# Ledger of designs, part 134: peptides against a protein of PDB entry 6NYY

Target 1, 212 residues: chain A of PDB entry 6NYY
Amino acid sequence: KHFEQAIERVIGGLEKKTQVLQPEEKKTVAYHEAGHAVAGWYLEHADPLLKVSIIPRGKGLGYAQYLPKEQYLYTKEQLLDRMCMTLGGRVSEEIFFGRITTGAQDDLRKVTQSAYAQIVQFGMNEKVGQISFDLPRQGDMVLEKPYSEATARLIDDEVRILINDAYKRTVALLTEKKADVEKVALLLLEKEVLDKNDMVELLGPRPFAEKS
Target 2, 212 residues: chain A of PDB entry 6NYY as posed
Amino acid sequence: KHFEQAIERVIGGLEKKTQVLQPEEKKTVAYHQAGHAVAGWYLEHADPLLKVSIIPRGKGLGYAQYLPKEQYLYTKEQLLDRMCMTLGGRVSEEIFFGRITTGAQDDLRKVTQSAYAQIVQFGMNEKVGQISFDLPRQGDMVLEKPYSEATARLIDDEVRILINDAYKRTVALLTEKKADVEKVALLLLEKEVLDKNDMVELLGPRPFAEKS

## One batch from the design tools (peptide; made by RFdiffusion4, then SolubleMPNN)

Design b2_p23_5_s3 (from b2_p23_5, 11 letters changed)
Fold by OpenDDE base, seed 2:
Order: structure tokens, then sequence, then C-alpha cells
Structure b2_p23_5_s3 (fold): chain B 212 residues (1-212), chain A 23 residues (1-23)
């Protein structure tokens, strides 16, 4: 228990027990997190979920813990499924509420960063090609792009396409698994924290082998 | 700043980028 709490603190920060969400917001968080959880559960190249919580910690209103892996090389498929998993919250909100919230801002940031990295650093886009450029980091001097404005536009277009494809994939998945998202969300609202065993009880065993 | 909903234990893209180096 102490070990788990320590890990939770590292991942999510300090528990904000005093932060009281409105019931509707709590519901939104539950379905959002359920979207992440279910997407990750049914995406082959997503990381296995260990824990999902709707208890606010640090800066977040919820969190998900995944099986830690010492992985240095990521495939395009892994990155895509991670994008889909990351979009799972937003997609769940869309499916269940017909509205989107600001809660997905960090998810969208991550997805955006991933998409750009895939295209401009990892050379994973056929149209852009096998190129690799450093992405500006926060605080870095805006260096001149080593490519033309036409290439910049192409990159931006392909980033959008990639994100949209990931979004559509996630929509398709979570629409298919809508009942499962509902089950997870409802149980989250009851228990606030679910572990892998809870997920197995709800959804059955993860259909993909846990690759360490 | 509005809080994000989700925190994740997943590696950041920065970590992924930095670790994706062949020596």
Amino acid sequence: as target 1 above (212 residues)
Amino acid sequence: DLPPISNSSLPTMEEIIENAKFE
C-alpha cells in the first residue's frame, strides 16, 4: 500500500482531498478517464493499464498508471495507439456528452507533440519523408526552419491528418466499446480508483498480451 | 490555468525522443 501510494505521488502528485468537483464535472472526469482506460485496454500497442483514478492529484483531476516499461524504441504503431489512448478521454466526452471540455488540453498537447515528432523527427510520414529535425523546445531560440515554407505546410497538413486519423480510430473503437466505457465510468464514480483487476472483472482479460 | 483531467505515467515525448538514439 505504501509503495502504491508512493508511485501514485510520483505520477500524479499529491492527492487533493480538498478539491471538490461538481457532480457533473466528476462525471465528466469519470467518463474521460474511462475513455483512456478502455482505449488502452483494446489497443494492441497501447501500454497495459495498472490503475485509473478520478481522485484529483497534483494538477490533474484524474490519472492513469500504466505498466512501466524500459523501452527505448517505439514503433509507429505504438505511437499511434498511444495517441488513440491519449485521445480516449476527449472521444469519450464526445460520445457520451456530445460536448468537449478543456480537460483534454494536456492530452491534445501530447498528441500534437507526438504527431509532430513522428513526422519531423522520426521520419514516419511517407509524404514528408525520412527527415529528422530538432523540434524547438520551450525557451529555445526560434531557429530558422531547415526546410521551405511549402514543407512546413506539408508537415502541418500531415500532422493534422495523423491526429484526425487517430481521433477517428479512437471514435470507432470507443463507439464499439461504448458499453465498456460506461461500465468503467460508472464503477469509477463508485470506487474512484480502479486497478487492473477491476478492469479485468468488468471487461475481461486484456485481449493483448502484456508485453513488458 | 485550467487543470487537465488526466495525468499519465507514460513517458513524455521528450523522453521518447531522447531515448531513441542509437550510439
Scores: peptide ipSAE 0.345, ipTM 0.856, DockQ to the pose 0.520
Fold by OpenDDE base, seed 4:
Formats: structure tokens, sequence, C-alpha cells
Structure b2_p23_5_s3 (fold): chain B 212 residues (1-212), chain A 23 residues (1-23)
């Protein structure tokens, strides 16, 4: 119990018990987190969920904990499924509310960073090819790009294609599993915190082995 | 800054990039 709390503090920050969300915002958070959870549950190469919470911690309104893995090498398939899982919150908001919120900003940042890294650092795009360049860090002077403007445009186009493909895949998945997303969201609104066992009880066993 | 909804225990892309270096 103390160990779990320590991990939660390190990952999610301090619990903000004093932060009161409006009921509609809390509902948005629940469906957003349910989108992540369900996407991760049904994507083969996604990380297994350990815990999901709609109790605000640190700067976030919700929290998700995944099985820690000492993994150093990621496949293209793993990175795609992680992108889809990361888009699950935004997609859930769209499916259930017909609107999107600012709440997905960090998810979109992560997806964007992943897409660029796949294309320009890992050489995972056939059109761009087997190239590897350092991405400018936030706040670094825009170093001269080691590639032409034409290559820059190609990279930007392929990033959009990759993100759109991940988005479409996530939309298809969560549309198919819409009832499951709703079940998870409703249970989150009731319990505020769900663990892996709650997910198994609600959705059945995860269809993929944890050893990915 | 507006708060994000989700905090995650997943490794950052920066961590993934650094861990993928064999040198």
Amino acid sequence: as target 1 above (212 residues)
Amino acid sequence: DLPPISNSSLPTMEEIIENAKFE
C-alpha cells in the first residue's frame, strides 16, 4: 500500500483532494480515461493497464498507471498501438459528446512527438527513408535543419498521415467497443478508481498476453 | 496553462530515444 502510493506520487504527483471538478467536467474525464483504458485493452501491442483514476493529481485531471517494463527497443507496431491508446481519450470525447476539449493537449503532444520520432529518428517511414536526425528540443534555437525544405514538407506530410492513420484506427476500435467504453466510464464515475481486476470483471480477460 | 486530463506512467519519447542508443 505504501509502495503503491509512492509510485502514484512519482508518476501522477500529489493528489489534489481540494480540486473539485464540475459534474460535466468529471464526466468528460471519465469518458476520456475510459477511452484510453479500452483502447489499451484491445490493442495487442499496447501496454497493460494497472490502474486508472479520475481523481486529479498534480497538474492532471486523471491518471493511468501501466505495467512497468524495462523495455529498451520498440517496434513500429508497438509505437502505433501506443499512439492509438494515447488518442483514445480524444476519440472517446468525440464519440460520446460530439465535441472535443482542451483536455487532450498532452496526449496530442505525445502523439506528435512519437510520430516525428518514428519518421526522423527511427527511420520507420518508407517515403522519408532510413534517416536519423536529432529533433530540436523545446527552447533550443532552431538549428539549421540538416535536410532541404522539400524534405521538411515530406516529413510534415508523413507525420500527418501517420497520426491520421492512428486516429482512424482508434475511431474504428472505440466505435466497435463503444458499449465497453461506456461501461468503464460509468464505473469510473461510481468508483473514481479502477484496477486491472475491475477491468477484467467488466470486459473479460485482456485478449492478449502481457508479455508483448 | 490549462490542465491535461491524463497523467501516464508510460515512458516519454525522450526516454525511448535515449534508451535506443547503443553507443
Scores: peptide ipSAE 0.344, ipTM 0.855, DockQ to the pose 0.496
Fold by OpenDDE base, seed 1:
Structure b2_p23_5_s3 (fold): chain B 212 residues (1-212), chain A 23 residues (1-23)
Amino acid sequence: as target 1 above (212 residues)
Amino acid sequence: DLPPISNSSLPTMEEIIENAKFE
C-alpha cells in the first residue's frame, strides 16, 4: 500500500483532493480514462494496465498506471499500439459524447511526438526511408532542417497518415468494445480507482500474455 | 493553462529515444 502510493505520487503527482470537478466533467474524465484502459486492454502490444483513476493528481484530472518495463527497444507495432492507447481517451469522448474536449491535449502531444520520432528518428516509414534526424529541442537554435522542403512536406504528410491510421484503429476498436468502455467508465464513477483485478472482473482476462 | 485529463506512467518519447541509442 505504501509502496503503491509512493509510485502514484512519483508518476501522477500529489492527489488534489481540493479539486472538485463538476459532475459532467467527472463523467468526461471517467469515459476518457475508460477509453485508454480498454484500448490498452485489447491491444496486443500496448502496455498492461495496473491502475486507472479519475482522482485528479498533479496537473491531470485522471491517472493511468501501467506495468513498468525495462524496455530499451520498441518495435513499430508497439509504438503504434501505444499511440492507439494514447488516443483512447479522445476517441471515447467522441463515441460517447459526440464532442471532444481540451482534455486530450497532452495525449495528442504525445501522439504527435511519437509519430515524428518514428518517421524522422527511427526510420520506420517506408516513404521517408532510413533516415534519422534529431528533433529540435525547445531552445536549440533552429538550425536549418537537414532536408529539403519537399522532404519536410513528405514528413508532415506521413506523420498525418500515421496518426490518422492510429486514430482509425482506435475508433474501430473502441466502437467494437463500446460496451466495455461504458462498463469501465461507470465503475470508475462508482469507485474512482480501478486496478487490474477490477478490469479482469469486468472484462475478463486480458487476451494477451503480459510481457513482463 | 488547461489541465490534461490523463497522467500516465508510460515512458516519454524522450526516454524512448535516449534508450534506443546503441552507444
Scores: peptide ipSAE 0.342, ipTM 0.854, DockQ to the pose 0.512
Fold by OpenDDE base, seed 3:
Structure b2_p23_5_s3 (fold): chain B 212 residues (1-212), chain A 23 residues (1-23)
Amino acid sequence: as target 1 above (212 residues)
Amino acid sequence: DLPPISNSSLPTMEEIIENAKFE
């Protein structure tokens, strides 16, 4: 409906109907988006999917819309499952094609930012401890770090561990649900846009209650 | 710059950080 389309334009930007992807690239996008969608479907603390599309919008080649929620507080478990969902595209490419593309760059950036924020700002890592430091924003001058080089190395190591754990969790999940990823990808290639109802028809009801 | 595949309606980490207040 007109209202839903207006919301989609605000969130995703304008559709680029003139952008023609090569068939192989379109296939890559479909499996990538299917990876995100399926990971989010089967992760308890991931956001509920409303719509997934392989029609280019704004800066992206694919699009995913989630249930809008005014949430101010996030748990460690929620942030982890969001990381796994964000890695779902890269993992799907690896599972189905045995190769990775540049298409996951923004996803990896988001995962990296989340991991650093959890460890350095939210105090969510036991080895680093209950500390909180401001991280420089993109384009800010690099300020002197309020911790030693040894602590910096520890932070970097724990970030790598957290990301690798999220990646392994996502690999395990999408390997188990490989047939579901295939179903979603194939239907995306057919319809280009799937809604929540399409996902329910393919995968069954989401196994977790939607928290309003 | 090469385009990313995914665009998402999820809040950014910057938004999460700014809203992470009990007061």
Scores: peptide ipSAE 0.339, ipTM 0.855, DockQ to the pose 0.542

Design b2_p23_5_s4 (from b2_p23_5, 13 letters changed)
Fold by OpenDDE base, seed 2:
Structure b2_p23_5_s4 (fold): chain B 212 residues (1-212), chain A 23 residues (1-23)
Amino acid sequence: as target 1 above (212 residues)
Amino acid sequence: ELPPISTSSLPSTEEIVENASFE
């Protein structure tokens, strides 16, 4: 308990007990978090969920904790499934509410950053090829891009394709698992916090063996 | 600044990039 709370504080920040969400916003958060949770549950290369919460912490309205992995090397498949999991919240909002919110901004940023890194740093795109360029960090002088404007356009196009493919994959998955997303969301609205055991009770065991 | 809905314990892309070396 105390150790878990300490980890939660480090990862999610301090609980904002004073932040009262409107019921509709709390519902949106629950379905958003359920989207992440269910996507992660049914994606082979996604990280196992440890905990999901709709209690506002730090900067976020919800929180998801995944099993820490001392992993230094990521496959393209892992990065894709992580993108899909990250899109799970936005996709859930779309599926259940027919609308999207600003709540996915950080998720979209993460997905965007991952997509660019895959294409321009990891050489994971066949059209762009086996290239690796450092992306300008926030605050770095925008040095002249080490590639042509044609290459820049290609990168931007392939980033969009990758994100759209991840999005479509997530839509397909969460549409298939729509009932499971609903179950998780409803249980989140009841309990505010779910752990791995709650997820197992609700959805059954994760279909993919936890790589220990 | 509008709050994001979700925070995650997943490593950032930056962390992945920084660790993306065999050396």
Scores: peptide ipSAE 0.341, ipTM 0.860, DockQ to the pose 0.542
Fold by OpenDDE base, seed 3:
Structure b2_p23_5_s4 (fold): chain B 212 residues (1-212), chain A 23 residues (1-23)
Amino acid sequence: as target 1 above (212 residues)
Amino acid sequence: ELPPISTSSLPSTEEIVENASFE
């Protein structure tokens, strides 16, 4: 209990008890977080969910906690499933509300950063090839790109393709699992916080064995 | 600045890049 609360404070920050969301916004957050949770539950290479919450903490309106792994090496499949999980909130909003909100902007930033890194740093794209370039950090002077404008256009196109593939995969998954997303969202609206056990009770055991 | 809906405990791409070495 005390140790879990300490971890929650480190990851989520302090609870913003003063931030009262309107019922419709709270509903949007619940379905958004349910999208992340369900996507992560049914994606083989996604990290196991430990906790999901719609209680505002730190900078966010909700949060998801995953099993910490001291992992240094990521596969292309793991990065794709993490992208899908990260898109789960946006996709859930689209499926359930027929509208998108500004709330997914950080998720889209993360997905964009991951896609660029996969293509230009990790050499994970066949068309761009086995290349690795350092991406300028935010605030670094735009150093001369070590590649041509034709290569820049190719990179931008392949990034878009990768993100769209992840998006379509997430749409397919959450459409198939729509009833599960709704169950999680409704239970979040009731309990505000769900743990792994709540998810197992609601959805059954995660289909993928935890790699010990 | 508009708040994001979700925060995650997952490592950032920057953290992945920084740790993406065998050396």
Scores: peptide ipSAE 0.343, ipTM 0.858, DockQ to the pose 0.521
Fold by OpenDDE base, seed 1:
Structure b2_p23_5_s4 (fold): chain B 212 residues (1-212), chain A 23 residues (1-23)
Amino acid sequence: as target 1 above (212 residues)
Amino acid sequence: ELPPISTSSLPSTEEIVENASFE
């Protein structure tokens, strides 16, 4: 309890008990978080979910906690499944509401950053090749890119392809698991907070062995 | 600034980049 609360405070910030969401917004948050949770549950290389909450904390309207891993090396497959999990909220909104909200902005930023890093820092794209460049930090006027405008266009195209592939993969998964997303969302609306045990009770055991 | 829906404990891309150096 105290340890979990300490971690929650560090990651999520303070609970904003005064931030009352409208019922429709709370529903959107529940389905969004359910999308993340279910995507993470059924993706082999996604991080195991520990806790999901629709109680506003810090700057966020919802919260998801994953098992911390001291992992230094990430595979392309792990990064893809993390992208899919991160897109899970946006995809859930699309599937259930036929509309998208501004709530996925941070998720899309994370996905965009990951996609660029995979292509230009990790050399994980066959067309761009085995290159590694530092991404401009926020505020650095990149006066000269270390590559041609043709390479810049190629990078931008391959980033878009990678994100779209992750998005399509997430759409396929959450469409297949649509009933599970709804179960999680409805239970979130009831309990506001779910843990791993609630997820196991609702969905069954995670189909992938937890790599210790 | 509009609030994001989700906050996550997942490491950032920056953290992944920093940890990827075999120095």
Scores: peptide ipSAE 0.336, ipTM 0.858, DockQ to the pose 0.513
Fold by OpenDDE base, seed 4:
Structure b2_p23_5_s4 (fold): chain B 212 residues (1-212), chain A 23 residues (1-23)
Amino acid sequence: as target 1 above (212 residues)
Amino acid sequence: ELPPISTSSLPSTEEIVENASFE
């Protein structure tokens, strides 16, 4: 208990027990988090979910905790499934509410950053090719791009393609698993916090072996 | 600043980039 709370504070920040969400907002958070959780559950290369919560912490309204992995090398497939998992919240909102909220802004930022890194740092795009450029870090002077405007346009196009492909994959998955997303969301609204065992009870065992 | 819905324990892209080398 104390150790879990310490980890939760490190990941999510302090619980904001004073932050009262409107019932509709709490519902949105629950379905958003359920989207992440279910996407992560059914994506082979996604990280195993340990905990999901709709209790506001730090800056977020909900959080998901995944199994810590001392992983230094990521495959293209892992990065794609992580993008899909990160889009799971936005996609869940679309599927269940037919509207999107500002709540996915950080997720979209993460997806955007990952997509650019895959294309311009990791050489994971066939059209752009086996190139690696340093992306300007936040606060670094925007150094002149080491590539042409034509290459810049190509990068921008391929980033959009990659994000759209991840989005479509997530839509397909969460549409197939729509009933599971709803089950998770409803249980989140009841319990506010779900762990891996709750997910196993609700969805069955994760279809993929935990890479130890 | 509008709050994000979700926070995650997943490593950032920056962390992935920093660790993306074979020693």
Scores: peptide ipSAE 0.335, ipTM 0.859, DockQ to the pose 0.548

Design b2_p23_6_s1 (from b2_p23_6, 11 letters changed)
Fold by OpenDDE base, seed 4:
Structure b2_p23_6_s1 (fold): chain B 212 residues (1-212), chain A 23 residues (1-23)
Amino acid sequence: as target 1 above (212 residues)
Amino acid sequence: EEEERRALEEALEELREKATRRV
């Protein structure tokens, strides 16, 4: 309660409608956010949604707030669910509009970073093996790779496989839950902001026990 | 006032970035 109200005051107090979205853009954002929200609802290891908004803020066309989990160790399964939730926006756009937009750029970057980290930092891929090396930072000239070009190609291939598996899983989930995505999107278009209670009213209780 | 408002806006934005996914 107090923490949520503090976040709401911090976030609500700066609702400068800085950008006016066109109706079609607003619709795209609503379905994009609904895809994330529904994926997060039905994926056990996704972060629970606290709030979702289609009101543009700063450089973002919308935002979602999550309850921070004090989790430091992640399994491959947990990371996969997080990847699927992150892909939920793009997948929703594909399912409902048959087109993709630039709105998923940051999501795709996050998924790509997660996939590379799983393979090259966490040693989670059997073909690549139990290796761990630092990913090049943006702007660092990769002078010497600690691995062969053959290993580099293998890494790139296994990253694509992992992302595609997450994508397919998300497509399957949001196709099954298509009516739920639409309900959330329509309510977002009406209210512009949804909370956890709105999601419970639309979808029922989240099918996972709240870790007390 | 305007500088304090900007500093508060920036601090709030940093807190938002940690808890908020942007679209």
Scores: peptide ipSAE 0.116, ipTM 0.563, DockQ to the pose 0.294
Fold by OpenDDE base, seed 5:
Structure b2_p23_6_s1 (fold): chain B 212 residues (1-212), chain A 23 residues (1-23)
Amino acid sequence: as target 1 above (212 residues)
Amino acid sequence: EEEERRALEEALEELREKATRRV
């Protein structure tokens, strides 16, 4: 009790009323966050949701807090579920508004990075094969690629396929769970902040056993 | 005191950024 309230006060005390979102923008953020939250709820290998908020903080228009799993080894299936959860915001915007916004820029960056890492660092693509090389860091001038232009094109094609497969899976999931996304979005618009208990009350218990 | 408070706020913000996905 006291420790959770202290974390909330430290989080809440930085609620400088900085950017007042217009009602339409606030609605877009609520459905975007609901998409992430519901995707994470129904994907086994997603991180459990702790908190979701549509109150703008710093550079973000909303945020979600997750309990990270203490995991060192990831399967392809686990990485795919994490990609799908990350795409949940963009997919929710498409399903509910028939339009996409710039709000998913950071999500798309993370998904792109994960897809490249799976193919060129983890050897997880059968066409590219069991290769591993370092990805260029932001700001490093990559002078020479350790592979041919034909291999570069193959990598780019397989990255696009992997991202599109994750996107299609997320569309299927959030279309099936469309009513749940709407419930979460509407409650976010009312309360501005939801926790795990609010999600359990709305959706029922998460269908995956928490490894105690 | 103010610099230590800023450093603690920045460290808490970094921890929050690691645990918080921005939309």
Scores: peptide ipSAE 0.134, ipTM 0.574, DockQ to the pose 0.318
Fold by OpenDDE base, seed 1:
Structure b2_p23_6_s1 (fold): chain B 212 residues (1-212), chain A 23 residues (1-23)
Amino acid sequence: as target 1 above (212 residues)
Amino acid sequence: EEEERRALEEALEELREKATRRV
């Protein structure tokens, strides 16, 4: 208990007990987090959910904690599932509210970074080919691109394709599991915090063997 | 010492980012 709370404080940041979300914002966050939680539950290569909270902490309006896999090598399939899980919040908002919010900014950044890394660092795109170059860090002078403007356009196009494919996959999944997203969201609104056991009670056991 | 501290802070931050999604 005390140690877990200390870890939660270190990981989640200090509870901004002072940030009272409006009921509508809290609802949006609940469905957003439910989207992530459900996507992660039904995606084999997603990290298992440990905890999800709609209690504002630090800089966030909610958070989810996962058990990271001790994995250093990722396949395209694994990276796709991780992208889909990361898009789960945005997709849930679209499905349930027909609108999108700024809450997915960090998710979209992560997905964008992953997509670029797959294409330009890992050589995972057949059209772009077996290339690997360092992505410009924020603040690095845009050094001369080691590739043509035509290649730059191709990269940008293939990044969009990859993200859109992940998005569509997530839409399909969360549409199929819409009732599960609703159950999780409603329980989040009631309890504000869910753990893995709550998810098992709602959804049944995760359909993938946890790599112990 | 300062480089080791930075490396540890970066590693801890990466672990936090991997383990926690924030909205």
Scores: peptide ipSAE 0.138, ipTM 0.581, DockQ to the pose 0.727
Fold by OpenDDE base, seed 2:
Structure b2_p23_6_s1 (fold): chain B 212 residues (1-212), chain A 23 residues (1-23)
Amino acid sequence: as target 1 above (212 residues)
Amino acid sequence: EEEERRALEEALEELREKATRRV
């Protein structure tokens, strides 16, 4: 309890007891978080969920804690599953509400960054080829792109394809698991915080053995 | 000391980013 609260404070920041989400916003966040949680549950290479909360902390309206694997090398498949998990919130919103919110902005940023990194840093796109260029850091002057405008367009197109493929995969998954997303979302609305045990009770054991 | 503190803060932030998804 005290240790978990300390970790939560360190990770999530101070609980904003003052930010009362409107019921509809709270519902949106619950389904958004449930989308992430369920996507992560059924994606092999997603990090295992430790905790999910719809209690606003810091700048977030909700958060999830995962047990990251200490891994330095990621496969394309692993990165795809991580992208799908990251899209899970947006996809859940689409499936359940037929609308998208600004809540996925950071998720989309992460997915976009991952997609660009895969294509232009890791050489993981066959059409673009085995290239590796540094992505401009935030605040770096737009260094002259070491590639042609045609290559830039190709990169942008392939990034969109990759993200769309991840999105479609996530839609398929969460559509199949729609009932599970709803169960998680409803329980989130009741408890505001779920742990791994709550997820196991709802969904059964995660299909992928955690490497102990 | 200050560089070590910054490096530790950065490492902690990276760990936080890896361990936590924020909405």
Scores: peptide ipSAE 0.141, ipTM 0.584, DockQ to the pose 0.712

